# Peptides against a protein of PDB entry 2FGR, part 167

Target 1, 331 residues: chain A of PDB entry 2FGR
Amino acid sequence: SSVTLFGIVDTNVAYVNKDAAGDSRYGLGTSGASTSRLGLRGTEDLGGGLKAGFWLEGEIFGDDGNASGFNFKRRSTVSLSGNFGEVRLGRDLVPTSQKLTSYDLFSATGIGPFMGFRNWAAGQGADDNGIRANNLISYYTPNFGGFNAGFGYAFDEKQTIGTADSVGRYIGGYVAYDNGPLSASLGLAQQKTAVGGLATDRDEITLGASYNFGVAKLSGLLQQTKFKRDIGGDIKTNSYMLGASAPVGGVGEVKLQYALYDQKAIDSKAHQITLGYVHNLSKRTALYGNLAFLKNKDASTLGLQAKGVYAGGVQAGESQTGVQVGIRHAF

## One batch from the design tools (peptide; made by RFdiffusion4, then SolubleMPNN)

Design b2_p19_6_s3 (from b2_p19_6, 6 letters changed)
Fold by OpenDDE base, seed 5:
Structure b2_p19_6_s3 (fold): chain B 331 residues (1-331), chain A 19 residues (1-19)
Amino acid sequence: as target 1 above (331 residues)
Amino acid sequence: GVTVEVPAGGALAVFEALL
């Protein structure tokens, strides 16, 4: 049996040229290449090929020393695993986000990630970005000749917001093929939430694929999110991503990723392009730089996620440039 | 990370020390 203490401290100097007022923001930010974290995990061999596991993981904010406190909101699971796969109980990544964010070359963090996993509708639920859930049961299959799947259900526990009575209920899963250089996946999810105090279904469909050519990796995502509202019509966003990464000189990695967010409810598009570089000083320490451009059109107000500096929106139709330069250390 | 191997029967003591 084992217990492992682990973590990442990732801190950067960040700049964005526009906030909601049109002013520049700059300072010390967090989680530019990987989300900063502290965690505990362990396994127990129960014999017969059965293992128990636990995982406790929280986010670290290196710029302020966790001034708002520490919690295990990243993951807090107990599990059983064996030849049947893995069952998990507790707060975690929902199966759809766990699988489909793996195609994001920016690892769902910093100013470069695919932002499709978002609360597009001012949903009032705690996890209306479709990334994690409380009260989650998850099952993950083994890999069978490349084929694998994951399923999850989160209990609402009669959580209410306004007239919505099932807030936080999640049902979802993915099917995937992972074999050698190829990965491909389809994810489907529904989450119950509220918008304006009214019951709303957050439906999500995501397709992902990647291919590793050895000299470069290509990755793509196609997503639709739909907040189905009985009053005021549906809030639909179609999100697209295409990215490439390549090793540089055996010590570096360059990444280029484009995303398009077609926000149907406001007839407005946003275009994101990000160039990233990671320089490995060791297996555990890296320097990195990200340069991102976000072009909002029409009524779009999206902002780059320069966590710890500025993660808010901009004025409608405004473009934002972001830079992050930082250190990532793993232990 | 730091990994500690827990001997058989010691898991509870490690768990109690982390709580």
Scores: peptide ipSAE 0.106, ipTM 0.709, DockQ to the pose 0.613; fails the geometry check
Fold by OpenDDE base, seed 2:
Structure b2_p19_6_s3 (fold): chain B 331 residues (1-331), chain A 19 residues (1-19)
Amino acid sequence: as target 1 above (331 residues)
Amino acid sequence: GVTVEVPAGGALAVFEALL
């Protein structure tokens, strides 16, 4: 059998011009271009085209040396794979986020990413952003002439919050077409959670597409997230993203991405625009810079996710500017 | 990353030697 030790250390200097008090924040942050991680993975060939696998991956916080500890909350799976595809058991990205975040040109990381995969409703579940789940069974098909799919179910294990008795139950999946320059996917998910101690369904629908023109890549996302509450009505957000990336001089990549978050429950929009650049010093080491602008309207209080510096909200209707400049190293 | 071939049950010993 094989075992691979792997990781990424990504650390940056970050700045945001406004916090919740209207003050600037700056310092050393983490995970601006890629999420910093340490992992172990391996495979065993069982013969006949069947393989066993494991994957253990935790987040690294290079600014504080993991002061809150280390865990395998990024992924902790055992798997079987073969001609039938792959079955995974354990905490992972849910199939919907695993596929649909691939259209985010900022890789769901730093101040530039699509923020649609969010807890929009003050949900009390641990994973109410729709990104990962505990107690997850996942299945991924092979690619059949471009067509592929993934499905997942997470057990709630009778987790209760207030009167909610099914917290953490996930059911979801995607269908996709991935062939040459084209990728397109539709994802559907429902997660059970609680809001204010009451049972709430987090429904998500996401459409993603990208096309690589060689000289540039275009990518887009359309998402609706709805927290269905028995009391107080639905909390619905429609999120939109459009981005472009292009190679620069064979060693760099420039990225531009726009997102709109239409927060229906507060009748308020937020606009995000991000310019990013990555400079590859090698196959394993890169410098990067991100410049992001977030315009909140009306009651919107969204903040840019400058992890390790400031990831909180701003005052209602306030705009935020963020900068990250950092080093990414892979091993 | 570092990749090693390990016999069954040897992964822990390799992990402990690498960290």
Scores: peptide ipSAE 0.157, ipTM 0.724, DockQ to the pose 0.404; fails the geometry check
Fold by OpenDDE base, seed 4:
Structure b2_p19_6_s3 (fold): chain B 331 residues (1-331), chain A 19 residues (1-19)
Amino acid sequence: as target 1 above (331 residues)
Amino acid sequence: GVTVEVPAGGALAVFEALL
């Protein structure tokens, strides 16, 4: 049986030119190229091709030394795996986010990531971004000639908010084809939540694809998120992403990603463009820089996620520029 | 990451040996 202690410490100097007041913010931030983390994981061979596993992982905030504490909210699972695939019990990435965020060239962190996995509707559930769930059972198939799938169900445990019942219930999954340079996936999810104390279904559909040409990789996402409220119209967002990455000089990677967030409930769009560079000093240590531009239109108030410096919104119709320069170290 | 082979229940003994 094995136990692995692992982690990433990713800390940066970050700047954004506008906050909610129109003022600049700058300082030391975290998780610009990869989410900083500390984890424990292990496996036990049970014989007959069956394995037990555990995984405990929390976020690290290197700017303040985890002043708000440490937890295993990233993942806290026990699992069985074998020729049938893997069953997981406990808090984790939901299957839809686990698969479909893999097409994000910015690793779902920093100022550059696809922001489609969001609470678009002021949902009152703890995980209304569609990224993780409590009380989750997940199943992942093996890869069968490229074809693979994942399914998940999270128990609501009779959680209520206002008049909404079943809060935190998740059902979802994906089907995928992963073969050589090609990856393609379709994800579907529904999560029960509340908005304004009223029952709301967070429906999500996501299509992702990538192709690795060797000299460059292309990646794309198409997503629709709908918060279906019992009272009031649907809060619908259509999110689009297209990205490219290329190796540079055998030690670097350049990334360019565009995203569009068409926020139908406010008839407003936001455009995000991010240029990133990662320079590998070793297999485990990298320098990185990100430059992001976010253009809000009309009533859109989206902000770049400069974690540890500023992750709030901006004024309606305002544009935000963000920079991160940092060090990532993995152990 | 540091990986250690542990017997069942041996994680504590590994932590005690690393401290």
Scores: peptide ipSAE 0.147, ipTM 0.710, DockQ to the pose 0.367; fails the geometry check
Fold by OpenDDE base, seed 1:
Structure b2_p19_6_s3 (fold): chain B 331 residues (1-331), chain A 19 residues (1-19)
Amino acid sequence: as target 1 above (331 residues)
Amino acid sequence: GVTVEVPAGGALAVFEALL
């Protein structure tokens, strides 16, 4: 059996030029290049090619020292793995988010990431962003000549909100091809939730692809999220992302990513563009800088996610500029 | 620890690198 203690502490100075009142916000923020975390994981060889595993991981907030407490909400799984793949029991990334967020060059954190995995409809479920689930069973196949898949089901446990039953039930999965420089994936998910106390289905489809040219990597995402409501019609968002990254001088990485969020229920678009740089001081310590621009159109109120400083919206049609400069340390 | 820089979605890549 092995047990590994691991973590990341990522803390930054962050600035956004506008909040919901039109005022600037600045201070010490967290998780600008990687989500800050503390985890324990281990494996036990059971013989015959069977392994048991556990994984416990929580988020770290280095700005306040976890003043709201520590938990294992990032992952709390027990697993069996072998030639058949891996079965996981417990809270984790849902298979769709686990695979499809891998195409985000900003690691689904800070002011630069793809924000498509979101609660677009004021869904009342705790995980209506489509990222994680409670009561989750997941299965991941081995890689067969590049082909791989993952599937998940989360129990609702008869959770109700208003007149909505089955809140928090998830079903979803992906199919993928990962071979050498190429990765491509299709993800499908449905989650049961509530909006305004009424039953709502969160349907998600995501396509992702990347290619590593050695000198640069290209990555893309296409996503549709629909909150299908019995009353008031669908709340639909189409999200698009295109990114490039390149190594710089053997110790750095530059990243450029664009995203478009076409919010159909309000006929409004938001455009995000982010330039990032990471400078590796060692294998475990990096300096980084992110510069992001978010242009809201019409009724769009999206804000950049400067965690620990400001992650709220802006006024309708307003543009926001964000900066993060920080240290990432892994252990 | 093995600092596997797990990009979001890289939990599988970390698992594959640890297996």
Scores: peptide ipSAE 0.085, ipTM 0.473, DockQ to the pose 0.080

Design b2_p19_6_s4 (from b2_p19_6, 9 letters changed)
Fold by OpenDDE base, seed 1:
Structure b2_p19_6_s4 (fold): chain B 331 residues (1-331), chain A 19 residues (1-19)
Amino acid sequence: as target 1 above (331 residues)
Amino acid sequence: GVTVEVPPGGALKVFEELL
């Protein structure tokens, strides 16, 4: 049996050249290289190859000391694991996001990540980004010769918004092949939500792959998100990502990632390109820098996610440049 | 070079590689 306290404190100086008014924003931001977190986890050996587990994890905001409070909304699970794999009960990453965001070289945080896992339709559900769910049951298989899978179901508990029922219901899963330098995965999910008080299905399909050449890694994502509305037609986004990373001088890593967000409902594209560098001062402490450029076309208003400084949109068709320079410390 | 893949669920791989 073990209990581990763990965390990351990641804080940066951030700048974006445009907000929604066209003005620059700058200050102290959080989570530029990794999401800042505090957690507790543990395991109990029950004998016969069966283990119990718990995991409690919340986000840390180092800029304001968690002025809005602390919670375990990142993960709050109890689990059983063994030769059959792992069953989890409680709020967590949904299986699709847990697997498919692993191909993001920017760790699903800061100004550089793949932003495809998003609420594209002003969905009124709390988790309409497809990242996490409340009331979640998840199952993960062992790895069998590279093949693995994960499945999840979240209960809606008869939650309603307007005339929409079943809000917060999730069903989804992935299949994957993870063997040596190769990883490939396919994820499918459906989430029940509301848009404008009307029932809406958030359908998601994601394909991911990566290959580690030893000297460099390539990673890619293909995603379709569709908010299916009974009235007003579908809100569809096709998202694409390609990234590369390479070790530098034994103590550094350079990353380059491109993403395209083709927002079909507004016939508008956004292009994101990010250069990142991480410099390890130790195993636990790193300096980092991110430089991101986001080009919106036509009616697109996407903004870079400079958490703690500015994460809002920009004017339609405007481009945004962002910088983060920070410290990541793990414990 | 430890490519610290911080998988979204895998802060642990970072910790296992960082510890």
Scores: peptide ipSAE 0.010, ipTM 0.422, DockQ to the pose 0.040; fails the geometry check
Fold by OpenDDE base, seed 3:
Structure b2_p19_6_s4 (fold): chain B 331 residues (1-331), chain A 19 residues (1-19)
Amino acid sequence: as target 1 above (331 residues)
Amino acid sequence: GVTVEVPPGGALKVFEELL
């Protein structure tokens, strides 16, 4: 049996030109190219093609040395895998997030990622962004000639918030085709949550696709999130993303990604455009730079996620520019 | 990452000594 200690330390100098007061913020930030993490994982061969596995992973905050502590909230799973695929028990990425974030060229981190996987409605559940769940059972199929799928269910364990009695329940899954240069996926999910102490359903549908032309990769996402409230009507967001990446000189990668967030409940749009560059100094160490522009319209208050510096909103209708320059080291 | 080979039963013993 093997146990692997692994991690990433990713730290940057970050700047945003506006916070909620209209002031600039700058400093040392984290997780600009990849989420900083520490983890333990292992596998045991049980014979007959069956394997046991475990995975324990927490986020690292290199700017403050994990002043808020360390936990395994990124992943804490035990698994069985074999010719049937993989079953996982424990907190993890939900199947929909795990698959559909793979089309984000910014790896769901830093100031450049697709921000569609979000709590759009001030949902009171801990994971109302649709990214992870507690009490999760997941199943992932093998790849059959390109076709694959994943399914998940998370128990609410009778968690209550206000009058909501099923908070944290997740049901969801994806179907996908992954063959050579092509990837395409459809994901569906529902989470039970609360908004203002009232039961609310977070419905999500996401379509993703990518194609690798060798010299460049194109990637796209189409998503609808809907917080269905019994009182006050639905909070719906349609999110769109299109991105391109290309290798540069055998040691670098350039990325360009656009996203549109059409926030229907406030009749307001936000536009995000991000240019990124990664320079590989080795297989484990990279320099990176990100430049992001976020244009809010009307009542939109979205902010770039400059983690460790500023990840809050801006004033309604304000635009934000963000920069990150950093080092990523993997071990 | 650093990979350590854990002999069969090695991880279970560490949990029994910590309980």
Scores: peptide ipSAE 0.074, ipTM 0.634, DockQ to the pose 0.469; fails the geometry check
Fold by OpenDDE base, seed 2:
Structure b2_p19_6_s4 (fold): chain B 331 residues (1-331), chain A 19 residues (1-19)
Amino acid sequence: as target 1 above (331 residues)
Amino acid sequence: GVTVEVPPGGALKVFEELL
């Protein structure tokens, strides 16, 4: 059997030119190129091609030394794997987010990522961004000539919020084709939550694709998120992303990504453009810089996620510019 | 990361020394 201690410490100097008051924010932030983490994982060979596994992973906040505490909320799974694929029990990325966030060239972290996996409706559930779930059972197929899939179910355990009695129930999955330079995936999910103390279904559909041309990679996402409320009407967001990355000088990577968030319930759009650069000092250590611009229209109040510095919204119709310069170290 | 091979029944001891 094996046990691996692993982690990432990613810390940056970050700046945003506007907060909710219109003031600038700056300081030491976390997780600009990769989410900082500490984890333990291991496997046991049970013979016959069957393996047991465990994975425990928590977020690290290097700016404050985890002042809010440490937990395994990133992943806390036990698994069986073999020729049939992998079954996981415990809190993890839901199958839809695990697959479809892989098309985000900013790896769902920092000021540059696709922000479509969001709580668009002030949902009262703990995971209303559609990224992770408690009480999760997941199954992942092997890759069959490029074809693969993942499925998940999370138990609500009779969690109640107001009149909602099934909060945290998740059902979802993806189908994908991953072969050579091509990746494409379709994800579908439904999560039970509450909005204003009333039962609400968070429905999500996401299409992702990428192609690696060798000299550059293109990646795209199309997503619809819909909070279906019995009272007050639906909160629908259509999110779009297109990105490109290219290797630079054998030791660097440049990334450019655009996203559009069409927030139908407020008839308002937000546009995000991010330029990123990663410079590998070694296999484990990199310097990085991100420059992001977020343009809100009309009633849109979205903010860039400069974690550890400022991750709040801005005034309606305001634009925000963000910068992160940092060090990523993996161990 | 550090990878340690843990013999059967040894996993509990390594966790007690790391906490």
Scores: peptide ipSAE 0.046, ipTM 0.633, DockQ to the pose 0.446; fails the geometry check
Fold by OpenDDE base, seed 5:
Structure b2_p19_6_s4 (fold): chain B 331 residues (1-331), chain A 19 residues (1-19)
Amino acid sequence: as target 1 above (331 residues)
Amino acid sequence: GVTVEVPPGGALKVFEELL
């Protein structure tokens, strides 16, 4: 049996040129290249190829020292694994986000990530971004000649919001092909939530693919998120991403990613372009810089996620520029 | 098909790139 303490401390100086008032924000932010975390994990060999596992992981906020507290909301799982794959019990990434976020070259973190995994509809559920779930059972297959899959179900436990009585129920999964330089995946999910106190289904379909050419990696995402409301019609967003990364000088990585968010309920688009650079000082320590441009059109109010500085929206049709320069340290 | 037994430590590496 082994227990490993692990973590990442990622802290940056961040700037955004506009907030909701049109004013600039700047300061010390967190999680610009990787989400800052503290975790415990371990495995026990049970013999016969069967293993038990646990994983406890919480977010660290290095700018405020976790002033709002510490928890294991990133992952809190016990598992059994073997030749059959892995079964997990507890709060985790839902299978769809776990697989499909892997195509985001910014690792769902900082000002550069694909923002498709979002609460697009003012959903009142705790995890209406489609990233994690409470009360989750997950199953992951082995890799069979490149083919793999993951499935999950989260119990609602009769959680109610207004007239909605199944809030937090998740069902979803992915199928994937991962072979050498190629990865491709299809994810489908439904979450039960509430919008305005009324039952709402958050449906998600995501396609992802990447190819590593050695000299560069290309990655892409296609996503539709739909909040199906009984009253007022569907809130639909089509999100698209294309990114490239390349190693630089044996110690660096450059990333360029474009995303388009076509917000159908407001007939409005947002365009995100992010340039990132990571400089590895060691296997565990990196310097990084991100430069992001977010162009909102029409009624779009999206903001860059400069966590710890400003993660709110902007005025409708306004553009935002963000910068992060920071240190990532892993242990 | 080669069932690559993902060594218990190998499943961990695939998630390190998600970090």
Scores: peptide ipSAE 0.007, ipTM 0.430, DockQ to the pose 0.041

